Peptides against a protein of PDB entry 5VZU. Designs and how they scored, part 35

Target 1, 271 residues: chain A of PDB entry 5VZU
Amino acid sequence: GRTLEDIFHEHMQELILMKFIYTSQYDNCLTYRRIYLPPSRPDDLIKPGLFKGTYGSHGLEIVMLSFHGRRARGTKITGDPNIPAGQQTVEIDLRHRIQLPDLENQRNFNELSRIVLEVRERVRQEQQEGGHEAGEGRGRQGPRESQPSPAQPRAEAPSKGPDGTPGEDGGEPGDAVAAAEQPAQCGQGQPFVLPVGVSSRNEDYPRTCRMCFYGTGLIAGHGFTSPERTPGVFILFDEDRFGFVWLELKSFSLYSRVQATFRNADAPSPQ

## One batch from the design tools (peptide; aimed at target 1 H58)

Design b2_p18_6_s2 (made by RFdiffusion4, then SolubleMPNN; from b2_p18_6, 7 letters changed)
Fold by OpenDDE base, seed 1:
Structure b2_p18_6_s2 (fold): chain B 271 residues (1-271), chain A 18 residues (1-18)
Amino acid sequence: as target 1 above (271 residues)
Amino acid sequence: SEREKILEELRKLYQTSD
């Protein structure tokens, strides 16, 4: 059989060849762009910055994590043959938390898939409803022609409407069993394990996570053909580590903060 | 479909073939 090493070598050769083809096709017209680190905000889930992904056969990918209100984005700093640099490899909806089950049920891929797909349908519904409200709000600024409608004196009429008997319908107070909101144990990480059949390049992922969110990953064919979003789970492990579970790919990408300090990497203050 | 081919190729790339 082909060894894992043989598969990795062939794929590395293909990636090198693709890099060579891309660099040669641009007739040495490489545009270098300075990348600035996003400014940190108080409400950011973690400090924004550069993260290294070590997943699949692509080796080392660099992404920029940034926060945009109730959304987070992973932007590719390194391109690959499928997705060029500057694309949003992951988009995270910080409004839609994923609740992971217990460890036994976390091993069930179908359970995770169910949970994520239910959240995806809620996100789609909210987008449809919000699209309707944004559409109706623009229509009503028709010019109010201020026609001065005259003050017609509305008359008196006195009518005596009758003595309707108070029906005593003693509606029993349905005991609203206040489902005791189990106090979300704010701050204790929960045990984490990948579902069976989700591949991780390394088993060295954190076995505890802080929180999870619904997100989408970008997928495309070679040369950025047929780009689309696929559902997934963003997993916050700690200040320096997050993961993304790609449901349809049954894969896990681990991202770790680049600890290198860059001089003058801050965005110039808008003058 | 083209999508299914893309997903299959990406699975090969991102899944560790055990």
Scores: peptide ipSAE 0.444, ipTM 0.897, DockQ to the pose 0.517
OpenDDE base, seeds 2, 3, 4, 5: peptide ipSAE 0.432, 0.439, 0.440, 0.422; ipTM 0.895, 0.896, 0.898, 0.892

Design b2_p18_6_s3 (made by RFdiffusion4, then SolubleMPNN; from b2_p18_6, 6 letters changed)
Fold by OpenDDE base, seed 3:
Parts: structure tokens; sequence; C-alpha cells
Structure b2_p18_6_s3 (fold): chain B 271 residues (1-271), chain A 18 residues (1-18)
């Protein structure tokens, strides 16, 4: 039978061959575009910029992380045979935090799957409700001819209603000790481990995470055929590292900041 | 299905040979 190693080598040869075919086919038609780093904003979860992904047979991927209000985006700088450069490899919804369970329950893939799919369903419901409000709002702007109804000047009736004495019923406010939801300690990372059966390129991933969010990853067939969004978890480890758990692929991608300083990489000021 | 094939291919792409 083919070993896992044989399958991996065959697949790597296919990827190299596809890369060679694309490079050779477009050799005379290569368009280079300058990439600008996104400007940093005070409300950005971390500094935006270039991150290096190293996962599976893709080997080396470069993504640009950027923030767009309540959304974060990973844009491919390097393309692959399935997903071309410039595509949004990950889209993160910063409104939908994922609360990871304790370390014991984090090993359970079905528990993570449950949590992610419950958030996915909430996101889907919000999109359906927001679509209905946008639909109903457009239907009522029929051109009602505003007939200019005349300004009748109706009078200032002065009624001096009487001086009802407020009874001082000093009802003791029962101290409903609202259990102050301890502000999720933004500073102390929680213990982190991948679920059993989630593949990682290496076991050298951060064992503590700051926060997690619902997101979607882009998958497609060769040549960007049948592209779709698959559910996952964005994991912020620190200022320079994040991960993405691909739920349906049972895979983990680790991204590390490119530490290189680029001169003149800032976007030109809009003229 | 085509989708199952895409999921398989992408799974293989995200996995390393251990």
Amino acid sequence: as target 1 above (271 residues)
Amino acid sequence: SEREEILRENTELFQTSD
C-alpha cells in the first residue's frame, strides 16, 4: 500500500508541478503590484501587518492581517494552486468571541465543534434578520405626494394641574448584588491545547491564548474551483502570533509576524 | 461529491506527514 510518506511525497510533487505549470504559462504576463502595509489604528486588536503561516504541504504562506471595524481579515500575499494571491484566506468576526472550555474539555473535538456551530448559527440568524429589516425599509418609499396640509395655529391651553405632594415612601432598595461579571481578564491568557485529531505542523504552538473569535476560512479546488467558506476559530496568542483552527479540515494553522522592517511600505496618503 | 473531494484535498494540504 502507499505509505503516508508516499502520499505526502506524491502530493508535494503535484504542488511543485502545478507551480511550475502556472509560472511557465504566465512567464511573459507577470504583473507585479506594490503591497502597502495597512495603517495601524488604536482600536486594532494587534498591530496589522505581514504574518508567515507554516502549515502542511503548503509550506510557506504570507498573509496580510488587517482590521475593518468589527472584522479582521487575512489576505493571501502568496497564492497556492487552490487559492490565488489577493483572496481572503480568513475572515474573523470580532463580535463573536469563542469561549474555550477548560483544558480537559479543549481536548474534545466535539465540544469545540458544538461551540463553533452554535456561534455559526447565531451569525446566520443575525444575517437573516438584518436582511429583512433592509428589505422592509426599501418597500415603504413609495412616492407619497406630500400634499402641503395647511399650518393650523392651535392654541396654548394653560392648564395649571395641582400640587400633588410626593409621598416619601422610602422603599429600601434591596441590594441585588449583581454578581459583577468579572471583566474577562484581558491580561491573563488561558491554557490552550489543540483538540485530539486536529493536525498541527508541529507541537511547538503557544500553550496559552489571550482570546478566540469565530471566523471562516476559504477553501477551493485546484484553479480556484467551487470556492467556499468553512467555519473555524481565530486564536490570538500574543502581539506577534495567531492561529486558525479549520473545523471541517481538522487542521491548525500557526501564523507568526514577519519581523522585517520595510522602508516606504506605508500606503501613500490619499490625495 | 465535488465538495468532499475539495475537503479531502485541502485536508491533505493542511496536514504534514508525521
Scores: peptide ipSAE 0.499, ipTM 0.906, DockQ to the pose 0.538
OpenDDE base, seeds 1, 2, 4, 5: peptide ipSAE 0.488, 0.465, 0.482, 0.484; ipTM 0.902, 0.894, 0.900, 0.901

Design b2_p18_6_s4 (made by RFdiffusion4, then SolubleMPNN; from b2_p18_6, 9 letters changed)
Fold by OpenDDE base, seed 1:
Structure b2_p18_6_s4 (fold): chain B 271 residues (1-271), chain A 18 residues (1-18)
Amino acid sequence: as target 1 above (271 residues)
Amino acid sequence: SSREEKLAELTKLFQTTD
């Protein structure tokens, strides 16, 4: 049989060949773009920066994590045969926190799928409602050309007063049982396990997480064919580690902070 | 499909580590 080493070498050879084909198709015309680290903000969920994907036999996969108000973004610094560099591999909606169930129910993929799909539906509804408000707001600032149309006299139409008795239909106020939001204990990470049937490259992932958010991941065929967004879960483990569960792909990607210090990597001040 | 290709890629990535 093929050894794991043989399979790894064959896959690495394929990737090297693909990279060679792609670079050769550009007639050796390489564009270099300087990468700047995003500035850290006090409201950032964690320090932004470079993270290494641990999931790739593709070698070193680098993603830049950045925060943009209510959204986080993972931008590919290294391209792959499917998704070129500079693409947003993950988009995280920081408005939509995912509550993971207990550890027993976390093993159930269908439960995670239900939770994620419910959040996806809320995101879709909010986008539809916000699209209506943005459309109505632009229409009203037409210039009021105040043409002074003349005061036509309103005639006094008469006062007929029939005495209709209002029936006292005493509708009982249904007690809306306010579901007591249990205060999320802010301090202790919750136990974390991947659902059964979610593939991970390594079983050495953090077994506790701080919080989870709804997100979408970018998937494509070779050469960036048919790019689409697939639903998933962003999992914050700690300051230096996050994961992404690709729900439809049943896959988990772990990302770890690149600890290297870069000189002159700060974004230039806007001139 | 893009899903099948990406799943096949990811599956290859994981099968090399198990």
Scores: peptide ipSAE 0.065, ipTM 0.700, DockQ to the pose 0.339
OpenDDE base, seeds 2, 3, 4, 5: peptide ipSAE 0.051, 0.036, 0.045, 0.038; ipTM 0.675, 0.647, 0.671, 0.641

Design b2_p18_7 (made by RFdiffusion4)
Pose (drawn by RFdiffusion4):
Structure b2_p18_7 (pose): chain A 212 residues (1-129, 189-271), chain P 18 residues (1-18)
Amino acid sequence: GRTLEDIFHEHMQELILMKFIYTSQYDNCLTYRRIYLPPSRPDDLIKPGLFKGTYGSHGLEIVMLSFHGRRARGTKITGDPNIPAGQQTVEIDLRHRIQLPDLENQRNFNELSRIVLEVRERVRQEQQEGQPFVLPVGVSSRNEDYPRTCRMCFYGTGLIAGHGFTSPERTPGVFILFDEDRFGFVWLELKSFSLYSRVQATFRNADAPSPQ
Amino acid sequence: EYEMKLSEQHPWDELVLE
């Protein structure tokens, strides 16, 4: 929904062109691999499926939310040269909820950082052996119309890599649940916010034979 | 309703809907 002008500034002009060129080299001679929608589950769930998400200058990407015990997974359906399609873009720890402060403390980025790194440390120890909402100051959000109320927060980690999916790594963050079908992820080390929203469209023949 | 197909245009795989 833009022209060459609105894009010729600039890093995204390059990424957009590469994509167009690369994808169009397929001239619709394509191979398809099977995917499934995730299993629904009652008590043990807060709703799975496909979501549209913001991935900065790469634009929106489609991400699948699925539940695997005390962890939720976000798996890329569409991706980018940094973190490709098919990868785990986010992992939400559902046994480590993070309390939300009043608005003024939410605004304080360092308080959020200290709190998140604290949970990361407690997690490393374990494994080794709604109210008003606002993003902290200094955290970017491509959306800006992110909901200003939220139901809860959890510790999570996202996967990052340089171009070519080089040296991928987990970085700490916090997952934010807004309503039944909108959620967010604050990328702590990137001071960046990704807003996700449910894909409302309905899909035929997409259920999996079983959870395995 | 839609049917889904996911392409192998790596890393820019496309979800095609029918």

Design b2_p18_7_s1 (made by RFdiffusion4, then SolubleMPNN; from b2_p18_7, 9 letters changed)
Fold by OpenDDE base, seed 5:
Structure b2_p18_7_s1 (fold): chain B 271 residues (1-271), chain A 18 residues (1-18)
Amino acid sequence: as target 1 above (271 residues)
Amino acid sequence: DYELRLSDTLPFDQLVLT
């Protein structure tokens, strides 16, 4: 029977062949758009820029990481057979930090799945509530016709008196020891391991992470068919490395900063 | 002068460092 390796090799050959066919059909009539690096802001989680990643079976990709207030975005710079360039491969919600469990419980995919799905449901609730507030504000300016309803004289019911004595009951204030939220140690990374059954292209990933956030990844069939967003985990390892766990796909993508300096890659200052 | 360029025409857009 065909091995998984044979199937992977055949699939890689098909991807190369597709790329060759498409590239050859354009007879070198390629239009190119200049890419500018996103400007860095003081509040950015890390310096924005180009990252080189692995995208499952498609191999090596370039992604632009950018920050948009409380959201981060990975935009494809290289397309693949499923998702064209310019698409948002990942969208990260920086409001929804994921706390990873201890290293033993990190190996449990079901535990990670539970944590991510609980955050997904919170995000969904917040979107529904915010949608209602925006909807209710527009409806109420119906023209109130000023019908002059008549002044009925409501009567003066009387002033009865004073006395009731203050009972002293000295209920002891129970010391609710507020469990001090341990300050999120922003400085020390925690041990990191992929859950059992999450596919990584390489076992060479950082074994320590700084923080994690809820995010969604874009998936599609070949030719960008049936595009959908799936839940995942953005994992910040350091200033130059992040990962994304595709929860439904049980896959991990590692992204490393492109260290190449590009001349004139800064966006022209808005005049 | 290296310009970071995206193909806008290929479904498999290539980062062309020119």
Scores: peptide ipSAE 0.073, ipTM 0.715, DockQ to the pose 0.700
OpenDDE base, seeds 1, 2, 3, 4: peptide ipSAE 0.024, 0.057, 0.027, 0.028; ipTM 0.591, 0.692, 0.640, 0.650

Design b2_p18_7_s2 (made by RFdiffusion4, then SolubleMPNN; from b2_p18_7, 8 letters changed)
Fold by OpenDDE base, seed 3:
Structure b2_p18_7_s2 (fold): chain B 271 residues (1-271), chain A 18 residues (1-18)
Amino acid sequence: as target 1 above (271 residues)
Amino acid sequence: EYELKLSDTTPFNQLVLT
């Protein structure tokens, strides 16, 4: 029977052949543009930059991670037969942290699915509420014909006298039980394991994570057909590694920082 | 020391380290 390794090898050969066919159609006359790394900001979750990742069966991909306030983006630098370069392969909502359960319950795919789908529904509700506020604000600029209503004379409101007897309302200090905000365990990595039935190309993923966030991943057919965004989990392991769990695909992608120094990679200052 | 260049070939844009 074909091993999983045989299937991956055959698929890699097909992708290499496709790449060769496309490259050969340009008569080896390729133009190149310079790409720039995003500037680092103090509030960035990790240093932005280039990461190498595995996208399911599609092989090695280069993704640029960048931060945009409360959102992070993974942008494809390398294209594939499904998703061309320049597309946002992942979009991360840094407002919606996912709390992983204990290690035993992390193995339960249905538990992870429940947690992610609850967050997805909250994100959807927030988008609907924000859409209503933006809609109501535009409707009220009907042209108020300012008919100059005549200045009716301000009747002198009578000076009611000062008898403010201070009622000693002895408001009992309600013991505001300070719900001890469990100190966000920013320092100690939580034990991490993939759910049973989630496929990983590499079993050598980090077994501890710092934090997780809700996100969406882009999927498409060959030639970028029927592109859709699917729910997932962004997993920050460390400064140089993150993962993405594709919930519907039951797959995991590991991304590792490209450990290289690049010359002239800073964006020119906007003149 | 490398320079980052991206090819114009779609869908297989190539990152070149020069």
Scores: peptide ipSAE 0.109, ipTM 0.753, DockQ to the pose 0.801
OpenDDE base, seeds 1, 2, 4, 5: peptide ipSAE 0.094, 0.104, 0.094, 0.086; ipTM 0.746, 0.751, 0.748, 0.735

Design b2_p18_7_s3 (made by RFdiffusion4, then SolubleMPNN; from b2_p18_7, 10 letters changed)
Fold by OpenDDE base, seed 5:
Structure b2_p18_7_s3 (fold): chain B 271 residues (1-271), chain A 18 residues (1-18)
Amino acid sequence: as target 1 above (271 residues)
Amino acid sequence: EYELRLSDTTPFNQLILT
């Protein structure tokens, strides 16, 4: 029978063949557009730019990481058979930090799944609440015709009296010890391991991460069929490396900064 | 000199480092 490895190898050959067919159809008449790097801001989590990543069976991909206030975005620079170039492969909510458990509990996929899905529900609730506030403000000021309703006389209800007994009951304020939010140790990376059953192309990923955030990844069938956003975890390892755990796919993508220096990669100043 | 160029080959846009 075909092994999973044989199927993977065949799928890689099909992918290469598809890339060859698509590139060959243009008879080497390739239009090239200059890509500009996103401008760096002081509040950016890391320097924006190009990252090379392993995207499951699709091989090596290039993604542009950019920051948009409290959101980060990975945009595909290279397309694949499922997700074309220019699509947002990942969208990260920098408002929703994920705290990973200890290494023992990080190996449990169900624990990670629970944590991510709880954050997903919070994000969904916040989106519903914010959608309601934007909807109510367009109250139709229909012209209220001022019908002069007649002045019915206010009956004077009587002033009942003063009895002032000061019951002293001095209930002791129970010191609700506010569980001190452990200061997010911004400086020391925590030990990191992939959950059991999460596929990685290799075991060569950073074993320490700085922080994690809730995010969504774009998945589709071949030819960008039935595109959907699935929940995941953005993992910041360092200034030059991040990962994404695709929760539903049980897969991990590692992205590393493209270290090449590019001339004229800065966006032209808006005139 | 490396220029970031994206080929308009949909869906497989290629980043060419020139």
Scores: peptide ipSAE 0.104, ipTM 0.746, DockQ to the pose 0.792
OpenDDE base, seeds 1, 2, 3, 4: peptide ipSAE 0.094, 0.081, 0.078, 0.087; ipTM 0.740, 0.720, 0.720, 0.728

Design b2_p18_7_s4 (made by RFdiffusion4, then SolubleMPNN; from b2_p18_7, 9 letters changed)
Fold by OpenDDE base, seed 3:
Structure b2_p18_7_s4 (fold): chain B 271 residues (1-271), chain A 18 residues (1-18)
Amino acid sequence: as target 1 above (271 residues)
Amino acid sequence: AYELRLSDTLPFDQLVLT
């Protein structure tokens, strides 16, 4: 039978052949634009930049990770037969942290699925509520026919506030036991394992993670047909590594920082 | 030291490390 390695080798050969065919169709006359690294901000979860990753069966990908307030974005730098370059492969909601269970319960795919789908439902509700507030705010600009209502005279409201004695209602300060929000242990990595039935190309993934967030990943057919966003989990391992669990695809992608120095990679200051 | 370039012509944009 074909091994998983044989399937990956055949697929890599097909991708190389496709790239060759496309390059040859343009008579080797290729135009290129310069791309720039995103500027680093103090509040960025990790340093933004280029990461190399494995997207399911598609082989090696290069993505740009960038931060946009309470959202992170993975943008494709390398296209593939399904999703062209410049597309947003992952969108991460940094408002919606996912708490992983203990290591035993992390092996249960149904438990991870439950947690992610509960967060997805909250995100959907927040979007619906925010849509209603934006809708009601637009409806009240009916044409203000500025009928000049006549200036009725300012009746002098009389001054004399009476001497209301301050009742000493000694409301006992109810000890609001501030439930000590357990300081989000931002520093100690928790044990990490993939759920049973989640496919990884590499079993050599980090076995500890710092934090997880809700996110969505882009999937499509060949030629960018029927593009859709699927729920997933962004996993921050360290400063140079993150993962994405594709929940519906039952797959894991590991991304590692590109350890290269680029010249002229800083965006020119906006003139 | 590489330059970051994206193809405008290839459907599979290649990062050319020059």
Scores: peptide ipSAE 0.080, ipTM 0.716, DockQ to the pose 0.738
OpenDDE base, seeds 1, 2, 4, 5: peptide ipSAE 0.039, 0.018, 0.049, 0.016; ipTM 0.677, 0.444, 0.678, 0.519; seed 2 fails the geometry check

Design b2_p18_8 (made by RFdiffusion4)
Pose (drawn by RFdiffusion4):
Structure b2_p18_8 (pose): chain A 212 residues (1-129, 189-271), chain P 18 residues (1-18)
Amino acid sequence: GRTLEDIFHEHMQELILMKFIYTSQYDNCLTYRRIYLPPSRPDDLIKPGLFKGTYGSHGLEIVMLSFHGRRARGTKITGDPNIPAGQQTVEIDLRHRIQLPDLENQRNFNELSRIVLEVRERVRQEQQEGQPFVLPVGVSSRNEDYPRTCRMCFYGTGLIAGHGFTSPERTPGVFILFDEDRFGFVWLELKSFSLYSRVQATFRNADAPSPQ
Amino acid sequence: AAEEAEEANELELNARKA
């Protein structure tokens, strides 16, 4: 929904062109691989499926939320040259809720960082052996209409890599649940916010034979 | 402003990984 002008500034102009050129080299001669929608589950769940998400200058990407015990997974359906389609973009630790402060403390980025890194450490120890909401100051959000109220937060990690999916790594963050079908992820080391929203469309023949 | 900040983040990440 833009022209060459609104894009010719600039890093996105490049990424958009590469994509157009690259994808169009297929001239619709394409190979498709099977995917499934995730299993629904009662008590043990807060609702799976496809979501549209903001991935900075790459624009929106489609991400599938699925539940695997005390962890939720976000898997890329569409992706980008940094973190490709099919990868785990996010992992939400559902046993480590994070309490939300009043608005003024939410605004303080360092308080959020200290709190998140604390949980990361407690997690490393374990494995080794709704109210008003606002983003902290200094955290970017492409959307800006992110909901200003939220139901809960959890510790999670996102996968990052340089161009070409080079040296991918988990970085700490915080998952934010707004309502039944909108959620967010604060990328702590990037001071960046990704807002996700449910794909409302319905899909035929997409259920999996079983959880395995 | 937000789009510029996201572009800057990606460039910094790519540089660091390179």

Design b2_p18_8_s1 (made by RFdiffusion4, then SolubleMPNN; from b2_p18_8, 9 letters changed)
Fold by OpenDDE base, seed 3:
Structure b2_p18_8_s1 (fold): chain B 271 residues (1-271), chain A 18 residues (1-18)
Amino acid sequence: as target 1 above (271 residues)
Amino acid sequence: SALEADEKIDKELDERKA
């Protein structure tokens, strides 16, 4: 009888064959594009650059992490049968921090799902409100016909009535109870564990995280069919490691910095 | 079972992935 090892081996052969077919369909017509590393900025959450990511059965992929104001982006440098190279695999909203519960409640997938879906609905509301304000502001520039109303001379109405005594209304400075911004404990990482039922390629992921953010991940069928952005959690572990929890896929991708130094990989200065 | 593993693999191939 086929063992689980035999089935796993056959599945790995099928994935290798699919990768071979997918790469061979291009009649050896390869277009090469030079990739530049994004410049580091002081406000970047971590140094931008190349990361090696795990995508379950797809194996190891290369992703470029870049920062765009209050957004971060993961772009596939290597593609797979589902998501081609150059696609934005993850988009992170650095405005929407996710607060993880205690370690016991982190094991509950439904609790994590609830927290993320509540943030997703806030993001949708903010997008609808901002869309409405931008829509109403454009509607009122009807073409006011510039009838040239004649320049009637502005009579110089006289200026300077003097003496209004400054009433010392000693408005008591209302104690603005400075809501103590709980110092974002940037220092001690929170204990981290994956929810039950979230698949990881290995159990060797960091068990402490610095912070989490709301994000969306791109998923598709083979040949980039029915592409969709799905809700997820970006997890910052350290300067060289981050994760992404794909809620719909119930999967976790770990990303680790590529430690290789590249000569002449910096973007040319904008001329 | 081996059949359940094959069905899971086939399903995982046809499912949307990242």
Scores: peptide ipSAE 0.224, ipTM 0.726, DockQ to the pose 0.185
OpenDDE base, seeds 1, 2, 4, 5: peptide ipSAE 0.213, 0.171, 0.208, 0.213; ipTM 0.723, 0.704, 0.720, 0.724

Design b2_p18_8_s2 (made by RFdiffusion4, then SolubleMPNN; from b2_p18_8, 11 letters changed)
Fold by OpenDDE base, seed 5:
Structure b2_p18_8_s2 (fold): chain B 271 residues (1-271), chain A 18 residues (1-18)
Amino acid sequence: as target 1 above (271 residues)
Amino acid sequence: DALKKDEEIEKALNEKKA
């Protein structure tokens, strides 16, 4: 009977064949677009640029990481049978940090899923509240019809009165113990392990991470069918490595900086 | 047996991926 290895081999052959068919269909209509590296800003979490990512069965893909204020974006430079080139594979909310638990609890996928879904709900609430404030401001320019008239006049009245008393009551200043939010020590990475049941192509991923953020990943069927944004975790390991945990797919993608120096890859200065 | 494998393959092909 077909082994799991035979099924995997057939599936890999089919993915390769699909990739070949897609690549061959473009042979007659290759539009070359120059890719520029995003300009670096002082407030960027890491230097923007090209990263090589691992996408399970699809192999190595090239992603451009860029920063847009409080958001980061991974854009596919290479496409696959599911997600074409130029799509935003990941969108990261740099306002919503994910706090990973200890190593023992990091092995629990349901714990990570709970933490991420709680942050997802906060992000949805903030979007709804911000949507209402933007909506209410436009409605009230109804035409002020100029209705005209009338005059009337009155009236007076009066008067009193005086007094005094300065009651002292010296209410004690309750010591509001400001819980000093210990500044999360930005310098020492925390121990990192993937949850049980999260697939990684290689077990050779960094075992220490600097910080994590809430993000969404784009997933689709073959031919970019039924594309959707799914919740995930962006994991910053160092200046040259990040990961993304796809919660729905129960998968991990590792991204490593492309160390190649590109001549004239900088965006032309806006004239 | 063969049908279940073809369904598993078809499912794996139709699975959403990144």
Scores: peptide ipSAE 0.268, ipTM 0.754, DockQ to the pose 0.139
OpenDDE base, seeds 1, 2, 3, 4: peptide ipSAE 0.268, 0.228, 0.268, 0.263; ipTM 0.754, 0.733, 0.753, 0.753

Design b2_p18_8_s3 (made by RFdiffusion4, then SolubleMPNN; from b2_p18_8, 9 letters changed)
Fold by OpenDDE base, seed 5:
Structure b2_p18_8_s3 (fold): chain B 271 residues (1-271), chain A 18 residues (1-18)
Amino acid sequence: as target 1 above (271 residues)
Amino acid sequence: SELERDQKIELELNERKA
């Protein structure tokens, strides 16, 4: 009987065939666009640029990592049958750090899912609160036609008096020692392992990570049908490697910097 | 069966992916 490996191999062949069909259908109308590398900023978490990412059965894809203030973005440079080129495959919220548990608890998918969903709910609350402040400010400029309501005489409410007793009670301000969140020492990588049941294309992923952040990943059916942003974890391993855990898909994508030097890939200086 | 394999492949093809 066909093994699960045979089925996976056939499925990969079908995905390759689909990629071929899609690319061949556009052969008569190929628009070539020059890709420019994003400018590096001092505040960027790592150097922006091209990464090769693993997308399970889709294989290797090219993603551009860029930074936008407290957000990072992975944009597909190559597409697949599900997510076309130019789509934002991952969006990372650098405001919302994920703290991974110890190695034993990292093996528990439900624990990781809990942690991420708690952060997702905080992000949703912050978006709702920020949406309300922006909405209330615009509504009040209705032109109040100043109907001249007549001057009813304000009655003189009386002046009552003086008494002054100065009770001193000097309640000591209890020093609420704000526990200074120790700046998480950037130095020692935390031990890292994928949860049980998370699929990885390769078992050769970094076993230590620097930091993790909440993010969303774009998923869709074939032909970009029913596209949805799903919760996940961005994992920074080092300057040249990051990962994304797709919670809904129970999958892991490893991204490695494209080490090729491109001549004239810098964005033209704004004249 | 062959049908169960085809159904599984169709399910995997219809699965939302990244």
Scores: peptide ipSAE 0.226, ipTM 0.732, DockQ to the pose 0.145
OpenDDE base, seeds 1, 2, 3, 4: peptide ipSAE 0.217, 0.156, 0.212, 0.218; ipTM 0.741, 0.741, 0.733, 0.734

